# Ledger of designs, part 7: peptides against a protein of PDB entry 5YCA

Target 1, 132 residues: chain A of PDB entry 5YCA
Amino acid sequence: RSLPAERNPLYKDDTLDHTPLIPKCRAQVIEFPDGPATFVRLKCTNPESKVPHFLMRMAKDSSISATSMFRSAFPKATQEEEDLEMRWIRDNLNPIEDKRVAGLWVPPADALALAKDYSMTPFINALLEASS

## One batch from the design tools (peptide; aimed at target 1 R41 M56 V101)

Design b1_p18_2_s3 (made by RFdiffusion4, then SolubleMPNN; from b1_p18_2 with E3V M6Q L7I E12R)
Fold by OpenDDE base, seed 5:
Structure b1_p18_2_s3 (fold): chain B 132 residues (1-132), chain A 18 residues (1-18)
Amino acid sequence: as target 1 above (132 residues)
Amino acid sequence: SEVEEQIAEANRKLYEDE
């Protein structure tokens, strides 16, 4: 597959210690028609553009929004590039469909695989380890 | 969407109001 050329400079170093990011995560309860669900979120701000994106994890099963990861990692990506990557995820990983929330969600192992590809490993590790 | 609205509000409360 072909990932977008420009990556968020926030993710310039995939080897950084993730532990300082853990307390930056925030849990939130969202009300849905079928009941409440808890999510864990991490604000990721592009240091150049100052535009934030929020990575999101479902607290219960630790599913992570691959869409949020992609959009954070590649803020200048075209819709075609996003669609291509989401199709790749569907074909190669184990995405989870949740009608309550938008985007393509993946289990923790898949999220970490994507994190490696997107150079987001510290951020995904922190998101996964944060309390809910 | 309702979910997006809730998320946006939560984001403001959780991050911007700190």
Scores: peptide ipSAE 0.033, ipTM 0.659, DockQ to the pose 0.163
OpenDDE base, seeds 1, 2, 3, 4: peptide ipSAE 0.025, 0.026, 0.025, 0.026; ipTM 0.614, 0.613, 0.601, 0.622

Design b1_p18_2_s4 (made by RFdiffusion4, then SolubleMPNN; from b1_p18_2, 6 letters changed)
Fold by OpenDDE base, seed 3:
Structure b1_p18_2_s4 (fold): chain B 132 residues (1-132), chain A 18 residues (1-18)
Amino acid sequence: as target 1 above (132 residues)
Amino acid sequence: SAVDELIAEANAKLYEDE
């Protein structure tokens, strides 16, 4: 696969200590037609453009939105590039099916594999360890 | 998109300046 050429400068160093990011995560209960569900989110702001994106995790099973990861990591990506990556994830990883939410969601191990590819390891570790 | 709405709902319900 071919990832977008320009990456969010927030993720320039994949070796940073993730522990300071843990208390920056926030839990949120969202109402759905079949009942409430808790999510954990982490605000990630591009230090140059100042545009924020939220990384998102389902609290219960720790599934993480691959869509949110991709959009944060590659802010200038085209829809075609996103579709290509989501297709790759579907074919090579183990995305879950949840009718309540859009986008592609993956289990923790797959999220960490993507984090390595996107240079987001500290942020995904923090998101996974945060309380809900 | 539905993903955008989910993220937007999170943004609206929790203060970004915290």
Scores: peptide ipSAE 0.035, ipTM 0.656, DockQ to the pose 0.193
OpenDDE base, seeds 1, 2, 4, 5: peptide ipSAE 0.033, 0.034, 0.035, 0.030; ipTM 0.636, 0.661, 0.661, 0.617; seed 4 fails the geometry check

## One batch from the design tools (peptide; aimed at target 1 K43)

Design b1_p19_1 (made by RFdiffusion4)
Pose (drawn by RFdiffusion4):
Structure b1_p19_1 (pose): chain A 132 residues (1-132), chain P 19 residues (1-19)
Amino acid sequence: as target 1 above (132 residues)
Amino acid sequence: PPPPPMTLEELAAIFEEAE
């Protein structure tokens, strides 16, 4: 499938061990109407533009926001490109919708498949292994 | 009616406040 032409330089090496990234993750409880949910997040900063994005994980089922991955991976992605990619995820992987939180959320195996596609493997590895 | 889902932008704002 086509993907946005440019990638976040933070992701220029998919093979680095992820041990140092785990402690950079944070667990956070967020209140919703019914009620609290726990997330794990990793802040990822583009080393060139310095623009940050958060990678997001729901602690209950370890679902990963594919939307958050995509938005971190491709700085100049158009809305059309994002729409195309979310459609591809729906058609080829196993996402879930949560009424409470927007975006496409995928199980760990699917998150890792996408991480290979986006060259984000060490970061998703760290997010998945971090304490909740 | 039920409220709309929280966006990633809203979540990111909450996370940023904890930084």
Fold by OpenDDE base, seed 2:
Structure b1_p19_1 (fold): chain B 132 residues (1-132), chain A 19 residues (1-19)
Amino acid sequence: as target 1 above (132 residues)
Amino acid sequence: PPPPPMTLEELAAIFEEAE
């Protein structure tokens, strides 16, 4: 597969210590028609554009929004590039399409695989370790 | 039928409101 050429400079170093990011994560209860659900979020701001994206985890099963990861990692990606990557994820990983929230959600192991591809490992490690 | 899933943009907006 081909990932977009330009990556968010926030993710320039995949090897950094993730522990300082853990306390930056926040748990939040969201109300849905079928009841409340807790999410853990991490606000990630592009240091150049100053545009923020939230990385997000469902607290219950620790699934991570792959779509949000992609959008944060590749701020200039086209819809076609996103669609291509989402298709790849469907074909190669174990995503779910949740009834409550759109996009592809992947289990922790898949999220870490994507994080390696997107150079986001510290951020996903922090998101997974944060309390809910 | 159940409502469509919340968009990621909508969820992000809820997160931002809580900041």
Scores: peptide ipSAE 0.748, ipTM 0.943, DockQ to the pose 0.887
OpenDDE base, seeds 1, 3, 4, 5: peptide ipSAE 0.748, 0.747, 0.748, 0.748; ipTM 0.943, 0.942, 0.943, 0.943

Design b1_p19_1_s1 (made by RFdiffusion4, then SolubleMPNN; from b1_p19_1, 8 letters changed)
Fold by OpenDDE base, seed 2:
Structure b1_p19_1_s1 (fold): chain B 132 residues (1-132), chain A 19 residues (1-19)
Amino acid sequence: as target 1 above (132 residues)
Amino acid sequence: GPPPPLTLDELEALFAAEE
């Protein structure tokens, strides 16, 4: 597959210590028709554009939004590029399409695989380790 | 049928509102 050329400079170093990011994560309860669900979120601000995106984990099953990871990693990606990557994820990983929130959600192992591809490992490690 | 899922933008808006 071919990932977008330009990556969020926030993710320039995949080897950084993730532990300082853990306390930056926040748990939040969202109300849905079938009841409340807790998400763990991490605000990630592009240091150049100053545009924030949230990385997010469902507390119940630790699923992480792959779509949000992609959007954060590749801020100038087209919809076509996103669609291409989401198709790749469907074909190669184990995503779910949740009834409550859009996008592809992947289990922790898949999220870490994507994080390596997107150079986001510290951020995903922090998100996975944060309490809910 | 059930309502459509929240978009990621909608969920992010809910997150932002709590900051």
Scores: peptide ipSAE 0.722, ipTM 0.938, DockQ to the pose 0.918
OpenDDE base, seeds 1, 3, 4, 5: peptide ipSAE 0.721, 0.720, 0.721, 0.721; ipTM 0.937, 0.937, 0.938, 0.938

Design b1_p19_1_s2 (made by RFdiffusion4, then SolubleMPNN; from b1_p19_1, 6 letters changed)
Fold by OpenDDE base, seed 5:
Structure b1_p19_1_s2 (fold): chain B 132 residues (1-132), chain A 19 residues (1-19)
Amino acid sequence: as target 1 above (132 residues)
Amino acid sequence: PAPPPMTLDELEAIFESTL
């Protein structure tokens, strides 16, 4: 597949130790029509543009927003490029479309696979290890 | 009919407002 050419410089080094990122994660209860749900989030700010995106995990089943990963990794991606990648994820991984929050959500193993592709491994490891 | 899911932008806005 073809990923966008320009990647968020925050993710320049996929080999960094993830442990310093763990305490930067935060848990939050969000109220939905069918009841509360807890999310773990990590604010990731592009060091050049200063635009933040949140990486996010559902506490209950550890699903991670693949769509948010993509948007953070490729801040200048077009909607067409996002759609193409989301189709690839549907075809090659095990995403779910959650009733509460939009986008594709993937299990931890798939999230780590995407993290490798997007050079986000430390961030996803931290997100997965953080408490809820 | 079930309400549509919250967008990621909406969820991020909630996160941002509480940090």
Scores: peptide ipSAE 0.730, ipTM 0.933, DockQ to the pose 0.912
OpenDDE base, seeds 1, 2, 3, 4: peptide ipSAE 0.730, 0.730, 0.729, 0.730; ipTM 0.933, 0.933, 0.933, 0.933

Design b1_p19_1_s3 (made by RFdiffusion4, then SolubleMPNN; from b1_p19_1, 7 letters changed)
Fold by OpenDDE base, seed 5:
Structure b1_p19_1_s3 (fold): chain B 132 residues (1-132), chain A 19 residues (1-19)
Amino acid sequence: as target 1 above (132 residues)
Amino acid sequence: GPPAPMTLDELEAIFESQL
């Protein structure tokens, strides 16, 4: 696959200690038509553009939004590039299309695999370890 | 059919409102 050329400079170092990021995560209950669901979120702001994206985990099954990961990692990606990556995820990982929230959601192991590809490992580790 | 899922942008907006 071909990932976008320009990556969010927030993710320049994939080897950083993730533990300082854990307390930056927040849990929030979101109301849906079929009832409430808790999400754990981590606000990630591009240090150059100052545009934020949230990395997010469903508390119940620890699924991570792969789409949000991609959008955060590649803020200038085209829709075509996103679609290409989402197709790759469908073909190579174990994504779920959740009925409550759009995009592809992946289990923790898949999220960490993507994190490696996107240079987001500390952030995903923190998101996974944070309490809900 | 069932209602469409919330977009990620919509969810992020909800997150922002609670920070």
Scores: peptide ipSAE 0.721, ipTM 0.930, DockQ to the pose 0.883
OpenDDE base, seeds 1, 2, 3, 4: peptide ipSAE 0.721, 0.721, 0.721, 0.721; ipTM 0.930, 0.930, 0.929, 0.930

Design b1_p19_1_s4 (made by RFdiffusion4, then SolubleMPNN; from b1_p19_1, 7 letters changed)
Fold by OpenDDE base, seed 2:
Structure b1_p19_1_s4 (fold): chain B 132 residues (1-132), chain A 19 residues (1-19)
Amino acid sequence: as target 1 above (132 residues)
Amino acid sequence: GPPPPMTLDELEALFAAQE
């Protein structure tokens, strides 16, 4: 597969210590038609554009939004590029399409695999370790 | 049928509102 050329400079170093990011994560209860669900979120602001994106984990099963990871990692990606990557994820990983929230959600192991590809490992480690 | 899933933009808006 071919990932977008330009990556969010926030993710320039995949080897950074993730522990300072853990206390930056926040748990939030969201109300859905079938009841409340808790998410753990991490606000990630592009240091150049100042545009924030949230990385997010479902507390119940630790699924992480792969779509949000992609959008945060590749701020100038086209919809076509996103669609291409989402298709790759469907074909190669174990995503779910949740009934409550759109996009592809992946289990922790898959999220870490994507994080390596997107140079987001510290952020995903923090998101996974944060309490809910 | 059930309503469509919330978009990621909508969820992010809820997160932002809570900060």
Scores: peptide ipSAE 0.730, ipTM 0.939, DockQ to the pose 0.892
OpenDDE base, seeds 1, 3, 4, 5: peptide ipSAE 0.729, 0.728, 0.729, 0.729; ipTM 0.939, 0.938, 0.938, 0.939

Design b1_p19_2 (made by RFdiffusion4)
Pose (drawn by RFdiffusion4):
Structure b1_p19_2 (pose): chain A 132 residues (1-132), chain P 19 residues (1-19)
Amino acid sequence: as target 1 above (132 residues)
Amino acid sequence: TYEEANEAFFEQLEEEAEE
């Protein structure tokens, strides 16, 4: 599939061990109407533009926001490119919708498949292994 | 509502990213 032409330089090496990234993750409890949910997040900063994005994980089922991954991976992505990619995820992987939180959320295996596509493997590995 | 909670959650993330 086509993907946005440019990638976040933070992701220039998909093979680095992830041990140092785990302690950078944070667990956070967020209140919703029914009620609290726990997330794990990793803040990822583009080393060139310095623009940050959060990678998100729901602690209950370890679902990963594919939307957060995409937005962190492709700085100049158009809305059309994002729409195309979310459609591809729906058609080829196993996402879930949660009424409470927007975006496409995928199980760990699907998150890792996308991480290989986006060259984000060490970061997703760290997000998945971090304490909740 | 769920809509409002969702919006507030993502706004909070955006604000925290700026820190």
Fold by OpenDDE base, seed 4:
Structure b1_p19_2 (fold): chain B 132 residues (1-132), chain A 19 residues (1-19)
Amino acid sequence: as target 1 above (132 residues)
Amino acid sequence: TYEEANEAFFEQLEEEAEE
């Protein structure tokens, strides 16, 4: 597959220690028609554009939004590029369908695989290790 | 559209997360 050419400079080094990012994560309870659900979020700000995005994890099963990862990693991606990547994820990984939430969500192992591809490993490790 | 719904959802999550 072909990923977008320009990547968020926040993710220039995939080898950094993730530990300092753990306390940056925050839990958030969101109300849905069938009841509340807790998410863990990590604010990621592009150091050049100063535009923030939140990486999202469902607290209960640790599913992570691949959509949030992609949008944070590739700030200039086209919709076609996003659609292509989401299709690749559907075909090659194990996404979870949850009609309560938008985007494509994947289990922890798949999230880490994507993190390697997007150079986001420290951020996803922190998000997975954070308490809810 | 699906794309518009997704954007709205993530914006909502981000706003809720900032509160």
Scores: peptide ipSAE 0.025, ipTM 0.594, DockQ to the pose 0.224
OpenDDE base, seeds 1, 2, 3, 5: peptide ipSAE 0.025, 0.025, 0.022, 0.021; ipTM 0.621, 0.622, 0.568, 0.560

Design b1_p19_2_s1 (made by RFdiffusion4, then SolubleMPNN; from b1_p19_2, 7 letters changed; failed a check: too like the target's own chain)
Amino acid sequence: SYEEAKAAFEKALEEEAKE

Design b1_p19_2_s2 (made by RFdiffusion4, then SolubleMPNN; from b1_p19_2, 8 letters changed)
Fold by OpenDDE base, seed 2:
Structure b1_p19_2_s2 (fold): chain B 132 residues (1-132), chain A 19 residues (1-19)
Amino acid sequence: as target 1 above (132 residues)
Amino acid sequence: SYEEARRAFEERLEEELKL
């Protein structure tokens, strides 16, 4: 597949230690019609544009929003490029279906695979290890 | 304040997550 040409400079080094990012994560209980659910989020700010995006994890099963990852990684991507990547994920990975939330969500292993592709490994590791 | 930050966090999360 073809990913967008320009990537968020925040993710220039995929080999950095993730542990300093763990305490930067934040958890919040959100009420849904069928009950509460806890989410963990990590604020990721593009160091050049100063535009923030939040990486998101469902605390209980550690599902991660692939959509959030893509949007953070590729700040200049078009909606068409996003749609194409999400279709690729559906075809090649194991996304889950949660009718309560927007975006495409994937299990931890898939999130880490995407993280490698997007050069976001430290951030996803931190998000997965953060307490809720 | 903590309360303000929490409210802002919830609002953003709701906007980003809830359908």
Scores: peptide ipSAE 0.075, ipTM 0.715, DockQ to the pose 0.099
OpenDDE base, seeds 1, 3, 4, 5: peptide ipSAE 0.070, 0.072, 0.036, 0.055; ipTM 0.710, 0.711, 0.661, 0.704; seed 4 fails the geometry check

Design b1_p19_2_s3 (made by RFdiffusion4, then SolubleMPNN; from b1_p19_2, 8 letters changed)
Fold by OpenDDE base, seed 3:
Structure b1_p19_2_s3 (fold): chain B 132 residues (1-132), chain A 19 residues (1-19)
Amino acid sequence: as target 1 above (132 residues)
Amino acid sequence: SYEEARKRFEEELEEEAKK
């Protein structure tokens, strides 16, 4: 598959130590019709544009928003490029089915696979290790 | 509804992003 050409410079080094990012994560409780659910978020700011995005984890099963990963990683991506990647994820990975969330969410192993592709490994590791 | 909850979720994230 083809990914967008320009990547968020925040993710220039996939080998960075993730541990300093862990305390930057925050838990958030959202009320749904069938009860509350906790999410963990990590604010990721593009150091050049100063535009922030949140990476998102569903606390209980550690599912991670692939959509949030893509949008953070590729700030200049077109909607068509996003749609193509989301289709690839649907066809090649194991996105979950959950009416509480929008976009595509994937299990931890799939999230780490995407993180490798997007050069986001430290950030996803931190998100997965953060307490909720 | 679930739709309303998802919308609120996104709105909260937008507000937090501004901080």
Scores: peptide ipSAE 0.650, ipTM 0.940, DockQ to the pose 0.852
OpenDDE base, seeds 1, 2, 4, 5: peptide ipSAE 0.650, 0.650, 0.648, 0.650; ipTM 0.940, 0.941, 0.940, 0.941

Design b1_p19_2_s4 (made by RFdiffusion4, then SolubleMPNN; from b1_p19_2, 8 letters changed)
Fold by OpenDDE base, seed 4:
Structure b1_p19_2_s4 (fold): chain B 132 residues (1-132), chain A 19 residues (1-19)
Amino acid sequence: as target 1 above (132 residues)
Amino acid sequence: SYAEARKAFLEALEKEAKE
């Protein structure tokens, strides 16, 4: 597959310790028709553009929004590039189906695989380890 | 509805991002 050429400079080093990011995560309860669900989010700000994006985890099953990962990692990506990657994820990984969420969400193992591809491993590790 | 809940969630995140 072809990932966008330019990546968020926030993710220039995939080997950094993730633990300092854990307390930066925030949990939020969202009310749905059939009951509440808790999400954990991590605000990730591009150090150059100063544009923030939220990485998101569904607390209960630790599913991660692949869409949020992609958008954070590739701030200048075209819609076509995003669509291509989402299709790749759908074809090669194991996205979940949940009516409570928009975009593609993947299990933790898949999220970590994507994190490696996007150079976001510390951030996804932190998001997965954060309390809810 | 679920659609409304999802929309509200995303809007809240967008608002927070701008703060």
Scores: peptide ipSAE 0.442, ipTM 0.877, DockQ to the pose 0.841
OpenDDE base, seeds 1, 2, 3, 5: peptide ipSAE 0.441, 0.441, 0.441, 0.440; ipTM 0.876, 0.877, 0.876, 0.876

## One batch from the design tools (peptide; aimed at target 1 F32 A102)

Design b1_p20_1 (made by RFdiffusion4)
Pose (drawn by RFdiffusion4):
Structure b1_p20_1 (pose): chain A 132 residues (1-132), chain P 20 residues (1-20)
Amino acid sequence: as target 1 above (132 residues)
Amino acid sequence: SEEEEKEAAEENFERITAES
């Protein structure tokens, strides 16, 4: 599939061990109407533009926001490119919708498949292994 | 109702991805 032409330089090496990234993750409880949910997040900063994005994980089922991955991976992505990629995820992987939180959320195996596509493997590895 | 639910989910996404 086509993907946005440019990638976040933070992701120029998919093979680095992820041990140092785990302690950078944070668990956070967020209140919703019914009620609290726990998330794990990793702040990822583009080393050139310095623009940050959060990678998100739901602690209950370890679902990963594919939307958050995409938005971190491709700085100049158009809305059309994002729409195309979310459609591809729906058609080829196993996402879930949560009424409470927007975006496409995928199980760990699907998140890792996308991480390979986006060259984000060490970061998703760290997000998945971090304490909740 | 569906539009309100969508807006609430979008706000929640922004909230969880905001700086603390």
Fold by OpenDDE base, seed 4:
Structure b1_p20_1 (fold): chain B 132 residues (1-132), chain A 20 residues (1-20)
Amino acid sequence: as target 1 above (132 residues)
Amino acid sequence: SEEEEKEAAEENFERITAES
């Protein structure tokens, strides 16, 4: 597959220690028709543009939004590039089906695989280890 | 502005988590 050419400079180093990011995560309870669900989110700001994006995890099963990862990692991606990547994820990984949420969500192992591809491993590790 | 971008990011979060 072909990923977008320009990546968020926040993710220039995939080898950094993730532990300082853990306390920066925040839990949020969202009400759904069938009851509340808790999400954990991590604010990620592009150091050049100063535009923030949030990485998101479902607290209960640790599923992570691949859509949020992609949009944070590739700020200049086209919709076509996003659609292509989401199709690749559907074909090659193990996304979950949850009609309560938008975007494409994947289990922790798949999220870490994507994180390696997007050079954002420390951020996903922190998101996974944060308490809810 | 920075505040507008923050609001947009939070709106995106709500959109992703509240599809239904």
Scores: peptide ipSAE 0.040, ipTM 0.658, DockQ to the pose 0.074
OpenDDE base, seeds 1, 2, 3, 5: peptide ipSAE 0.039, 0.039, 0.037, 0.039; ipTM 0.675, 0.677, 0.611, 0.672; seed 2 fails the geometry check

Design b1_p20_1_s1 (made by RFdiffusion4, then SolubleMPNN; from b1_p20_1, 9 letters changed)
Fold by OpenDDE base, seed 1:
Structure b1_p20_1_s1 (fold): chain B 132 residues (1-132), chain A 20 residues (1-20)
Amino acid sequence: as target 1 above (132 residues)
Amino acid sequence: MEAAERERAEENFRRITSDP
């Protein structure tokens, strides 16, 4: 598949130690009509544009928002490019479409596969290891 | 998903992906 040409310079090195990122993650309880749910979030700021994006993990099942990953990795992507990637994820991974929070949510193994593709491995490792 | 549910889900996504 084809991914957008320009990637967030924050993710220039996929081999960095993830441990310094763990304490930067924050757990937050979100209230929904059917009850509360805890999300772990990691703020990722593009060092050039200074635009932040939050990566998200559901604490309960460790699902990661693939949509948040894509938008952080490819901040200049078109809607068409995003749609294409989301279709690929649906066809090749094991995404869940949560009724409470939009986007595609993938299990940890799939998240790490995407992280490799997007050069986000340290960030996803940190997000997965953070306490909730 | 129904339209209203989808809208709420999108709103929640925006909320959780923004600064508190």
Scores: peptide ipSAE 0.662, ipTM 0.926, DockQ to the pose 0.829
OpenDDE base, seeds 2, 3, 4, 5: peptide ipSAE 0.661, 0.661, 0.661, 0.661; ipTM 0.925, 0.926, 0.925, 0.926

Design b1_p20_1_s2 (made by RFdiffusion4, then SolubleMPNN; from b1_p20_1, 10 letters changed)
Fold by OpenDDE base, seed 4:
Structure b1_p20_1_s2 (fold): chain B 132 residues (1-132), chain A 20 residues (1-20)
Amino acid sequence: as target 1 above (132 residues)
Amino acid sequence: MEAAREEAARANFEKITSEP
């Protein structure tokens, strides 16, 4: 598959130690019609544009928002590029479409696979290891 | 009902991926 040409410079080094990022994660309880759910979020700020994106994990099952990952990794991606990647994820990984929060959610193993592709491994490791 | 749910889900995504 083809990923967008420009990647968020925040993710220039996939080999960085993830542990300093763990305490930067924040748990947030979100109220839904069918009850509350906890999400763990990590604020990721593009060092050049200064635009932040939040990565998201469902605390309960550790599912990670692939959509949030993609949008953070490729801030200049077109909607078409996103759609193509989401189709690839559907065809090659094990995404879940949650009825409460839009986008594709993937299990930890798939999230780490995507993280490798997007050069986000430290950030996803931190997000997965953070407490809720 | 489904359309409304999808709209809410999209709104929730935007909420959770934005500044608190």
Scores: peptide ipSAE 0.646, ipTM 0.919, DockQ to the pose 0.875
OpenDDE base, seeds 1, 2, 3, 5: peptide ipSAE 0.641, 0.644, 0.646, 0.644; ipTM 0.917, 0.918, 0.918, 0.918

Design b1_p20_1_s3 (made by RFdiffusion4, then SolubleMPNN; from b1_p20_1, 11 letters changed)
Fold by OpenDDE base, seed 4:
Structure b1_p20_1_s3 (fold): chain B 132 residues (1-132), chain A 20 residues (1-20)
Amino acid sequence: as target 1 above (132 residues)
Amino acid sequence: SAAAAREAAEANLARIESEP
């Protein structure tokens, strides 16, 4: 696969300590047709463009939106690039289907694998460790 | 605020849902 060339400068260093990011996460209850569900979110703002993206985790099973990760990491990606990556994820990882939410969601281990690829490991570690 | 945070989270999901 080929990831987009330009990455969010927020993720320039994959080796940073994630612990300062943990308290920046927020748990939110969202209402769905079949009842409420808690999500944990982490606001990630591109320091240059000032455009924010929210990384999203389902609190209960810790599934993380790969779509949110990709869009945060690669703000200038084409739809084709996104589609290619999502197909790769489907073919190589273990995404889940949740009728309540769109995008491609993956379990924690897969999220961390993607985080390494996207150079956003500290952010995903924080998101996974945050309380709900 | 909690309300604003909730709205932001929901909006983020909505954006994901509204795009291909």
Scores: peptide ipSAE 0.068, ipTM 0.716, DockQ to the pose 0.063
OpenDDE base, seeds 1, 2, 3, 5: peptide ipSAE 0.063, 0.066, 0.059, 0.064; ipTM 0.703, 0.713, 0.699, 0.705

Design b1_p20_1_s4 (made by RFdiffusion4, then SolubleMPNN; from b1_p20_1, 8 letters changed)
Fold by OpenDDE base, seed 1:
Structure b1_p20_1_s4 (fold): chain B 132 residues (1-132), chain A 20 residues (1-20)
Amino acid sequence: as target 1 above (132 residues)
Amino acid sequence: SAAEEERRARENFERITSEE
């Protein structure tokens, strides 16, 4: 597949230690009609544009929002490029579409696979290890 | 409706992925 040409410079180095990022994650409880759910978020700020994006994890099953990952990694991507990537994810990984929060949610292993592709491994590891 | 649910889901995504 073809990923967008420009990637967030925040993810320049995929080999960084993720440990320092763990305490930067924040858990929050969101109320839905069927009950509360906890999400863990990690604020990721583009060092050049200073535009932040939040990565999301469902605390209970540790599923990660692939959509949030993509939008953070590729800030200049078009909707068409995103759609193509999401289709690839549907065809190659094990995503779930949650009725409460839009986008594709992938299990930890799939999230890490995407993280490698997007050069976000430290950030996803931190998000997965953060307490909720 | 399904459309309403989808709209709410999208709004929730935007809310959770943005700063308070």
Scores: peptide ipSAE 0.663, ipTM 0.925, DockQ to the pose 0.879
OpenDDE base, seeds 2, 3, 4, 5: peptide ipSAE 0.661, 0.662, 0.658, 0.662; ipTM 0.925, 0.925, 0.923, 0.925

